# Designs tried in a protein design run: peptides against a protein of PDB entry 3PUK. Part 44

Target 1, 227 residues: chain A of PDB entry 3PUK
Amino acid sequence: ERGLKSVVWRKIKTAVFDDCRKEGEWKIMLLDEFTTKLLSSCCKMTDLLEEGITVIENIYKNREPVRQMKALYFISPTPKSVDCFLRDFGSKSEKKYKAAYIYFTDFCPDSLFNKIKASCSKSIRRCKEINISFIPQESQVYTLDVPDAFYYCYSPDPSNASRKEVVMEAMAEQIVTVCATLDENPGVRYKSKPLDNASKLAQLVEKKLEDYYKIDEKGLIKGKTQS

## One batch from the design tools (peptide)

Design b1_p22_1_s4 (made by RFdiffusion4, then SolubleMPNN; from b1_p22_1, 7 letters changed)
Fold by OpenDDE base, seed 1:
Structure b1_p22_1_s4 (fold): chain B 227 residues (1-227), chain A 22 residues (1-22)
Amino acid sequence: as target 1 above (227 residues)
Amino acid sequence: SEVEKRKKQREEIKKLEKENKE
């Protein structure tokens, strides 16, 4: 009976807000395009206020410094979002905020992580990956955010094969984050079509699920759960 | 492997957090 929205909110509350919460302390929260949609889908501004967030800001926009306040970055591990973060803390004399708590929605590539460490490591109080890369729509429905998915997946042009694989990889990753959020390891099912896209996607999901549970922070390997 | 990269990254994050602990 509990909708996917409530599950996602509970995950964010425990993994992000409870993790960095300090009594009497307010934070500014920085969001990117994806996390703005994500939070908008599963909470209200009043909920964020209860979690000690005074204001939410778009990471892509120019913002005035609030040097006395700490910032909570809830962002995707993309070059664009990371570059915006680096601009906020790259200069010692011109830091926009007192300190940063960073929560990535997924695995941050080593290249981006190394840039963060090299330029602003001293400003970071917390850095975590929480593995939420989907938007809940209904109780059992979620939306994948993969640009141009239809174009590449259904293109008959062989020249798009490489891009198709990249898109399918991204889709598979987002599906796995749903499973991670729900703390489930489902048996993957798919409908066979003339194009083996569904089969390929299923294989990618299965592989990524195996990898996820092998490296789970709790060290718990779960058996397949029939959904 | 991706698994090894993730493990290494988690260790580095923990180190970073420890160094910056108030």
Scores: peptide ipSAE 0.076, ipTM 0.687, DockQ to the pose 0.731
Fold by OpenDDE base, seed 4:
Structure b1_p22_1_s4 (fold): chain B 227 residues (1-227), chain A 22 residues (1-22)
Amino acid sequence: as target 1 above (227 residues)
Amino acid sequence: SEVEKRKKQREEIKKLEKENKE
């Protein structure tokens, strides 16, 4: 049985490294907080070297320009990460790198994408989402990055209803990324709870799964499988 | 719809990438 870490690594290798690979070319890879954790969970530096990454840089930190090298941005589609990218390429006179390959961990909101397009379009060689918004822990265990998920989902306070919905939306999105990574369309099962949170989450997951497969470039629609 | 929105963005990206192709 293949571990989830291996599956995630294989996905990243195929979707990111193989996608932008050029023989004999080395790239600088820029990571944010999430992708640092993600890569750390499923690979080692030697693996990255084999994929043509010479150095890893934190996107949030000040970095010296390496103008002769292309940069691989493996980042989350957040305002913070995008803003850092924009700083690297926003100035025509002082681009930090030769060009950019951008791989988002999730769909980039149009608002952020439009900002990128408006200021850095000429520097972009590749822009793609890979849809991995989770951290693999064990063979079949993953961690969702949803702050306060437990607190809001299990809160009996009706004042948290709005926040709970937001959290569930985020959770559902990340669960879909797991399914996408595993190339599965699970028949979602849940245990009913008094607050029907599990049911609501399941519905959100199902909806998002449907949406994902509808926009899949390969047009792949898989039937429900037992999870 | 969200689906249409995402498809549109992908198409736009493809155009952008084509323009920047080496």
Scores: peptide ipSAE 0.541, ipTM 0.924, DockQ to the pose 0.740
Fold by OpenDDE base, seed 3:
Structure b1_p22_1_s4 (fold): chain B 227 residues (1-227), chain A 22 residues (1-22)
Amino acid sequence: as target 1 above (227 residues)
Amino acid sequence: SEVEKRKKQREEIKKLEKENKE
């Protein structure tokens, strides 16, 4: 059974669709590259129709205005995706939709968030971080969306040290989103041979897990569990 | 700290939602 896909879908349904649902209202949903893959991995178009989505659009493409409809942006907190959103709502003359509901897959940096607030805050009805930054594969298997992770983690070139650190942080954050989605605080296990990369990643994951549960809106503090 | 940064961000998001509540 593909249990992880079901869990991810349930999380998206609750955190995104149920959160912005209005009876009888249809929305246009805007996706980026990551969220397209994410939704494709755990649902069908028929599922989205049941959730009040009439059409799916790619945020990176030029789109015709549909000013009578509200838009649901389910996007990653990246400069590229945010810039595309700002093009839709940043100018009064350029508003493509009636209003926006924004759901970020992860923590949105202050710089991006402030840019959004400064330009189009009045058009935004919701803005939330739902903390899902992985692609489910099987019941207990997932894929991290970290470009060139293998290349930088195993590069012997010292010039890649900074990039390696960034990649490690990104991987750690995404692993934490899996744990958060599954409501788990696992004891991290790893194999460190031949390099210390696994050990470093494990330490980052443990630290980020602690931080996550400290700021959990539900006020739940969970101890480490065997996993 | 990263924790404080995240808390602040969440508070700002909540304010934004409240201001534009229909």
Scores: peptide ipSAE 0.037, ipTM 0.645, DockQ to the pose 0.697
Fold by OpenDDE base, seed 2:
Structure b1_p22_1_s4 (fold): chain B 227 residues (1-227), chain A 22 residues (1-22)
Amino acid sequence: as target 1 above (227 residues)
Amino acid sequence: SEVEKRKKQREEIKKLEKENKE
């Protein structure tokens, strides 16, 4: 009965909620499009209340300041989400919340991280990457959140080559997050097609898996498992 | 390398958190 949804929830609970939990403290949680879908797929509002979340807000929307409360940002490491965060705590604007706990769903690029560090460092209590960039559907089924992935990967237009590379990398990253969440290092299998996208993706996944386990938080190195 | 970049980022994050202890 090891459902992917329960595994994902457990990961979020331990990596995010338990990490920033303070007894008797309530937080406002800010979500973006991806994390809204993610949480909605694996938990209920009652679950979030139990974790000390009083209200959920959309990071993209205009929000009234609640200066006495701390904010938990559970967001993707995208320019859009980061920009919204920067507006909440940036030096050019009044702080909307007392302090920020930031949890990124994946690796935050240096450019974005540097922007955060430069403008909002004093307001940040936590900043972590938790490596969950997929949506669980069924026990062993998940979806990837890569915009236009199908179009770019299967487009015959050479002008899409650069974008295809970016998409493939993003897909590989998300697949690795699934493996990491499940604590697996699978041997990658694929079916070859004329465009050889599956082979390229498999290579990227394999490389990223290797990198992940070499530098994981616990310093664990796992051999390939059968899958 | 990507690994080196990730390591550096993690170190920076830890440093940031240390500086902003509650």
Scores: peptide ipSAE 0.047, ipTM 0.643, DockQ to the pose 0.768

Design b1_p22_2 (made by RFdiffusion4)
Fold by OpenDDE base, seed 1:
Structure b1_p22_2 (fold): chain B 227 residues (1-227), chain A 22 residues (1-22)
Amino acid sequence: as target 1 above (227 residues)
Amino acid sequence: EEEEEAEEDLEETEKRNKEYFE
């Protein structure tokens, strides 16, 4: 059985590297905090070299222009990462790279997309969402990237109830993304705790899995898998 | 030209990029 890391790597390879691959062309890859962690969890620098990446740069750092090379932005759809991208291409005279390929790890809000389109459309060769928002730890273990999840899930303050629901929804979405990445429709299991959070999360995951597999990209209804 | 130069420096580049995978 292939571990989660290998599955994630294969998805990135297919969805990102193969999508923008050109024979004999090297690219600079720009990463943010999340995608740095993601790639470090599932590949080595040698793997990236094989995919035509010559150098990795942090999108948040000030970088010297390499105007002859195309840039691959593998980033989260956040205002911070988008703003850094916009600084690289915002002016004709200050373009850091020849062109950009953008791959977002998740759904990019229309507001951010429109901001990119309005300022940098001529510099963008590709813009795609690939839906990878988790970090693989082990063969069947992953970490969700949901800010303040612990705080809101375990908050005794009733005023946080609405935010707790948002966090639970985000967690459920990421779990479904893992399942989709693995091509699995698992039976959801949880350990009951004093708080009904596990049950609520399980219900959200089950609902989202049902929705996903009822209307999957292939129009196929998949049965539950043994995972 | 710059792509070719980048290819020649792959070993050095790999060393510099190790920080992303530590």
Scores: peptide ipSAE 0.012, ipTM 0.445, DockQ to the pose 0.022; fails the geometry check
Fold by OpenDDE base, seed 4:
Structure b1_p22_2 (fold): chain B 227 residues (1-227), chain A 22 residues (1-22)
Amino acid sequence: as target 1 above (227 residues)
Amino acid sequence: EEEEEAEEDLEETEKRNKEYFE
């Protein structure tokens, strides 16, 4: 059973596809490295067709203009992905697509958002952030997209301590996005041996979960659930 | 119109899509 995959798909469907859906309208969807993996993990091409996506394109690749079609950008809030978007719409005379709908997989830094706003605001019909920065694998299994996480977490070298903390923070953030997607505030369980990494990560996750639910749209604090 | 365009490029579309999902 693939419960997490279905939940993630449903989240994407509601947050992205339903949000920009227009009856009879087809869109080109632009994906980056992460969102390619994400969609591949939780849907089929037939599912995307049903959502009005005619073709998917890699945002990092050079693409021919399809000026009559609107583009759906489902991308990570990274400088690389944003820069590719800006190339598509930065020139008034050479816009790649008719208009853009942008959906970020996570919080877009103000610096990037302001850059988009300053250059491409007229081309953007929608810009939203969703909280999906993980890859579902099994019913309750996901992977994190944190570069070198394994290396730094398990490095015995004290010189990597600062980088380890950064990685742990990033991992914790992504775990919180899973919880947010599942609408859960779990009681975190971990194995503390042989290293304290799991304990540290658990503490970070718990803290971030508390912060997330305290500052959510409703200002509601959910109690810990068993998961 | 957009649907017709999508149908015309179906083979290319399928090829490109397969690169990502199959």
Scores: peptide ipSAE 0.020, ipTM 0.482, DockQ to the pose 0.022
Fold by OpenDDE base, seed 2:
Structure b1_p22_2 (fold): chain B 227 residues (1-227), chain A 22 residues (1-22)
Amino acid sequence: as target 1 above (227 residues)
Amino acid sequence: EEEEEAEEDLEETEKRNKEYFE
């Protein structure tokens, strides 16, 4: 039993592949750095073929147009990934693919969403956010993908304080996505360290968990579970 | 020729896809 990996795969299958599935239709899937790692951690190429993916492409690379095929973008809501998407569809004459399905691994900032809407709305068939911003390692172990998280969290330089807050928020979001994926509202446990980063992160996680379950489409308020 | 090209394209595709998961 793959534990967390199987849960993650099942979530991707239901939230992404089943959502855009059309019988007999093949798609090109565009991945970024995070989603490449994510899929590599929880599935095989054969699994993707079964879901109607013929080719995987790196969104950051220059790619030849395949105008007859629809593209599935499974990407992080970052300026870099969004900009690469916009390059694929920004010109009416130079569209790389027939249409796009976009699935973000986390909440897309309004600024990025508005940029997409303004430039490429006619090319987009789906645009959804899913809550999966972590990499499963073991049955109950995961890693977070937050650039320079270690540096900013443990930097003694006070000039990094603002960036540290951004990193902490990003980490908290990713932890909440794990909880959401597992359908759990765990009690947060941490070991205090000199910088009290663990306590701050714990508070952010708790707050975000509360917000998530309040806003959940199912209206399900879950109590704290044992973790 | 078209079948061979299609098979080659599939093999290249499979190779490329494997590179993402290695």
Scores: peptide ipSAE 0.022, ipTM 0.481, DockQ to the pose 0.019
Fold by OpenDDE base, seed 3:
Structure b1_p22_2 (fold): chain B 227 residues (1-227), chain A 22 residues (1-22)
Amino acid sequence: as target 1 above (227 residues)
Amino acid sequence: EEEEEAEEDLEETEKRNKEYFE
């Protein structure tokens, strides 16, 4: 069973492909490291062809210009990915594609967003943030994209305490993203360890879930589920 | 304006992009 993978694919299809779809139009899609893993986990190349993607390119690699085609950038909101995009559209001489549609996997910091606006605004037809910052593994299993999470969570060094809190917060946010994607408000379950990390993370997730459903734009109050 | 967009053969496209989905 691939329940979570199917839900993630459906989310990407609706939020990205359906949002920029034009009948009879093909696009080049640019991926970074994270979105390559994400799409590989939940779809096949044939699925992307059905969505009007003619070819996939790695944003970090040097690419030949295809000036007659529009480009779909499905990328993480990182300085590295944004800098690669800016190289594609930053100057008239360097413009590789006809126009750009940008979809970020998470909130784009204002500094990066302003940098894009200042340099490439005329080339951008769409810029949207979606909320998918995890990789589905099984029907109910996923991995989080939090760099060095294991190291900081289990580090005995007190100097890492502040970084541990940042990592825990990021993990909690991504878990809430999964719940939102699944339209679930689960009861949080964890195994107690010698370290209280699991309990702390559970509390952060519960708090963020409560905040999310209270502020839900749809005004829907969902109770806790047993999932 | 009829944007003549490049079309690619399905088989060629699958071969070229196989590395992204293995």
Scores: peptide ipSAE 0.010, ipTM 0.450, DockQ to the pose 0.023; fails the geometry check

Design b1_p22_2_s1 (made by RFdiffusion4, then SolubleMPNN; from b1_p22_2, 10 letters changed)
Fold by OpenDDE base, seed 4:
Structure b1_p22_2_s1 (fold): chain B 227 residues (1-227), chain A 22 residues (1-22)
Amino acid sequence: as target 1 above (227 residues)
Amino acid sequence: DEEEKAEKDLKKLEERIKKYEE
């Protein structure tokens, strides 16, 4: 009944926790707004303890240094989150933690990556993109993290048209990350509404899926499946 | 080993950047 939550948790466990796990070692985990919601949706604190996380900290808040412990940053690739990371390791002041393991929930822009590399490369033990930019709700239901998506998608104001497109793009991107996570190339279905938003979104998703699988590292092009 | 992994990660991302710049 809650299959998607389990799938997401398994993905995180494999891609993040298993990837940086060291026997007998505990880490501090730094979360941002999105990853806090994400983990809250698919695991319990006890699960995190089992994965070697001793404490969770909010990356946006001021934190006391714990210099003897390594830090696991599970964060979105945003300027805000990256800047917080850089404050922890990039200043001339003493770094807050022993080392950093960075796992981005999505594609990290080149500009942000370059900034990290230039200032904090020596402190980094891992840096990966895991492509999980959604929150599971039910077995086959997830929530997108797109600010003001509802407002702009349903706004009757034509002045919001450009913003609507940006929102649609962001939504489509996140849907593709779901598909990537599930390793599926679905045939997109949608319900008709008075507005053509669903159709437009479906088209964007389809296009992005095509692009994703064309450039897949494994060189695998999957056929459309019913989802 | 850990350092090697980190280096590989960074290299991979660098290669991505290079590819897009070409």
Scores: peptide ipSAE 0.233, ipTM 0.779, DockQ to the pose 0.446; fails the geometry check
Fold by OpenDDE base, seed 1:
Structure b1_p22_2_s1 (fold): chain B 227 residues (1-227), chain A 22 residues (1-22)
Amino acid sequence: as target 1 above (227 residues)
Amino acid sequence: DEEEKAEKDLKKLEERIKKYEE
């Protein structure tokens, strides 16, 4: 019943915790709104302790410096989260932690990356993108994190057509991310609604899945699965 | 070792940026 949650946890464990784990070292983990929800959906505090996390802090809140400890930033690549990170390391005199390990949940825009590099490069010990942009609910149920998806997808205003397309692309990308996480290439099924949104989304997902598995860096072509 | 890893990470990201800027 918790298949998806376990898979997500395993991915995070491997991609984040195992990647930066050092024997005998404890880290402070900084989370944003999305990653807080993500971790809360697939793990317990005891699990995090086992992975060498001593405490979880909200990146948006003011925090006291713990200069002797390294910080693990598991955050979304948003201006808000990045700005908070930069406040922690932007000045030599105001560094809150010993060093930073940064794991972004998605593609980090070049502008944000450049900003980080310009100001905090010396404090960074790791910087990776791990591509987890969904919240697992149940074994095969998850929630997409696409802002204003409902508004744009169901907007009757033709002026929103371009935004609707952007939202659908984002949703499709997240679905593909789930499939990649699960190592699945499912046949896409949908329930038709009065609007062609479901059909369009399905087409986008299928296309993106095809691209993902065709161009698989490992040269592995995976057949369609029934999931 | 950690510094080397970080440098590699940053380099990869920089290369990506360069590619998209062209």
Scores: peptide ipSAE 0.068, ipTM 0.644, DockQ to the pose 0.420; fails the geometry check
Fold by OpenDDE base, seed 5:
Structure b1_p22_2_s1 (fold): chain B 227 residues (1-227), chain A 22 residues (1-22)
Amino acid sequence: as target 1 above (227 residues)
Amino acid sequence: DEEEKAEKDLKKLEERIKKYEE
């Protein structure tokens, strides 16, 4: 199936499951709020079982240690998720799992990475960023995960200008990750509204797309596709 | 082999951090 859901699943399968898969080995997978929604949108539990996941756990909840099993952390690079990870491995005497494979859905801030490195480096077997920060809803529809995006984008309060910029930047980044996942370089189209938000977002997306494909590992700048 | 991979991952991320600090 050529739907966005299948593309997302394929990306996760390749970037996460295939990357850490060992024959005959089962892992516990830790998910946060975002990745729970993400996986729920594009796979079934049976699919996860086929990928060597025995059980999925919520990273935010208190969990019993399973010290003999390795843990696959598929989480967003947020302070909350990282803090939960640190609680699992921060103490040498109280490691919840045998080892950790960490896959971030997006760019991990330096501050968070430094915290991880300082406290848990010995427990980490893999640490990667896979750049999937959207939820597929339909075959061609996705939802961005940007907190308070609506509020800041449409706020008439000038004091929110800086926050608005941050939100738009985050949205643009997520759109680019969708395009990258779909292997597309679309011409950006938008409807003009009284506010220049759509235009500004479009410009940010275009700029980021250009930057992404210029530095793409394939070294091939793809032409604009109709999307 | 796994340890080496982990080290490579961490090194890659460290290099990224250095670039942003410059």
Scores: peptide ipSAE 0.134, ipTM 0.709, DockQ to the pose 0.471; fails the geometry check
Fold by OpenDDE base, seed 3:
Structure b1_p22_2_s1 (fold): chain B 227 residues (1-227), chain A 22 residues (1-22)
Amino acid sequence: as target 1 above (227 residues)
Amino acid sequence: DEEEKAEKDLKKLEERIKKYEE
């Protein structure tokens, strides 16, 4: 069974579509590379139509204005995706849509958020961060969106040590987002490797899980599970 | 309304930024 896909879809439906849904209103949805893969993994176009999405557009491509329609941006908090959004709403003459609803897949850096606020705050009707930065594969299997993770983690070149640490942090953060989505605080299990990467990653995940549940917005502290 | 929701969202994000800067 592929239960994780259903959980992810339910999360997106509740956090994004139900949040901005208005009866009788259709929206254009803008996706980037990651969110295209994410939605493709857990839903069909018919599902999106049921949620009030008439057309899906790639945020990176040049698009014709549809000024009478509101736009739903479901994008990653990256400079590339944010810059594309700013091109759509940054200038009065360049506004492509009636208004914007923005949902980031993860924490948006302060620098990017400030850039958005400074240029197009009046066009924004919603701006939220959700916590889904992984691709579901099977009921208990997922793929992390960390570019070149394999290369840097297993590189024997000491010059890649700094990049390896960055990759490990990114992986750990995404694993925590999976746990948050599933509402779990698991005991981390791993198989030891010669380079001790698995042990290091496990420690990072455990630390981040502890931090997450300690500062949970709902004030809930959960103990470790045996998952 | 939509305007009120947007304002609340922006306020939450601003509060987060302030917390990290302190």
Scores: peptide ipSAE 0.097, ipTM 0.664, DockQ to the pose 0.472; fails the geometry check

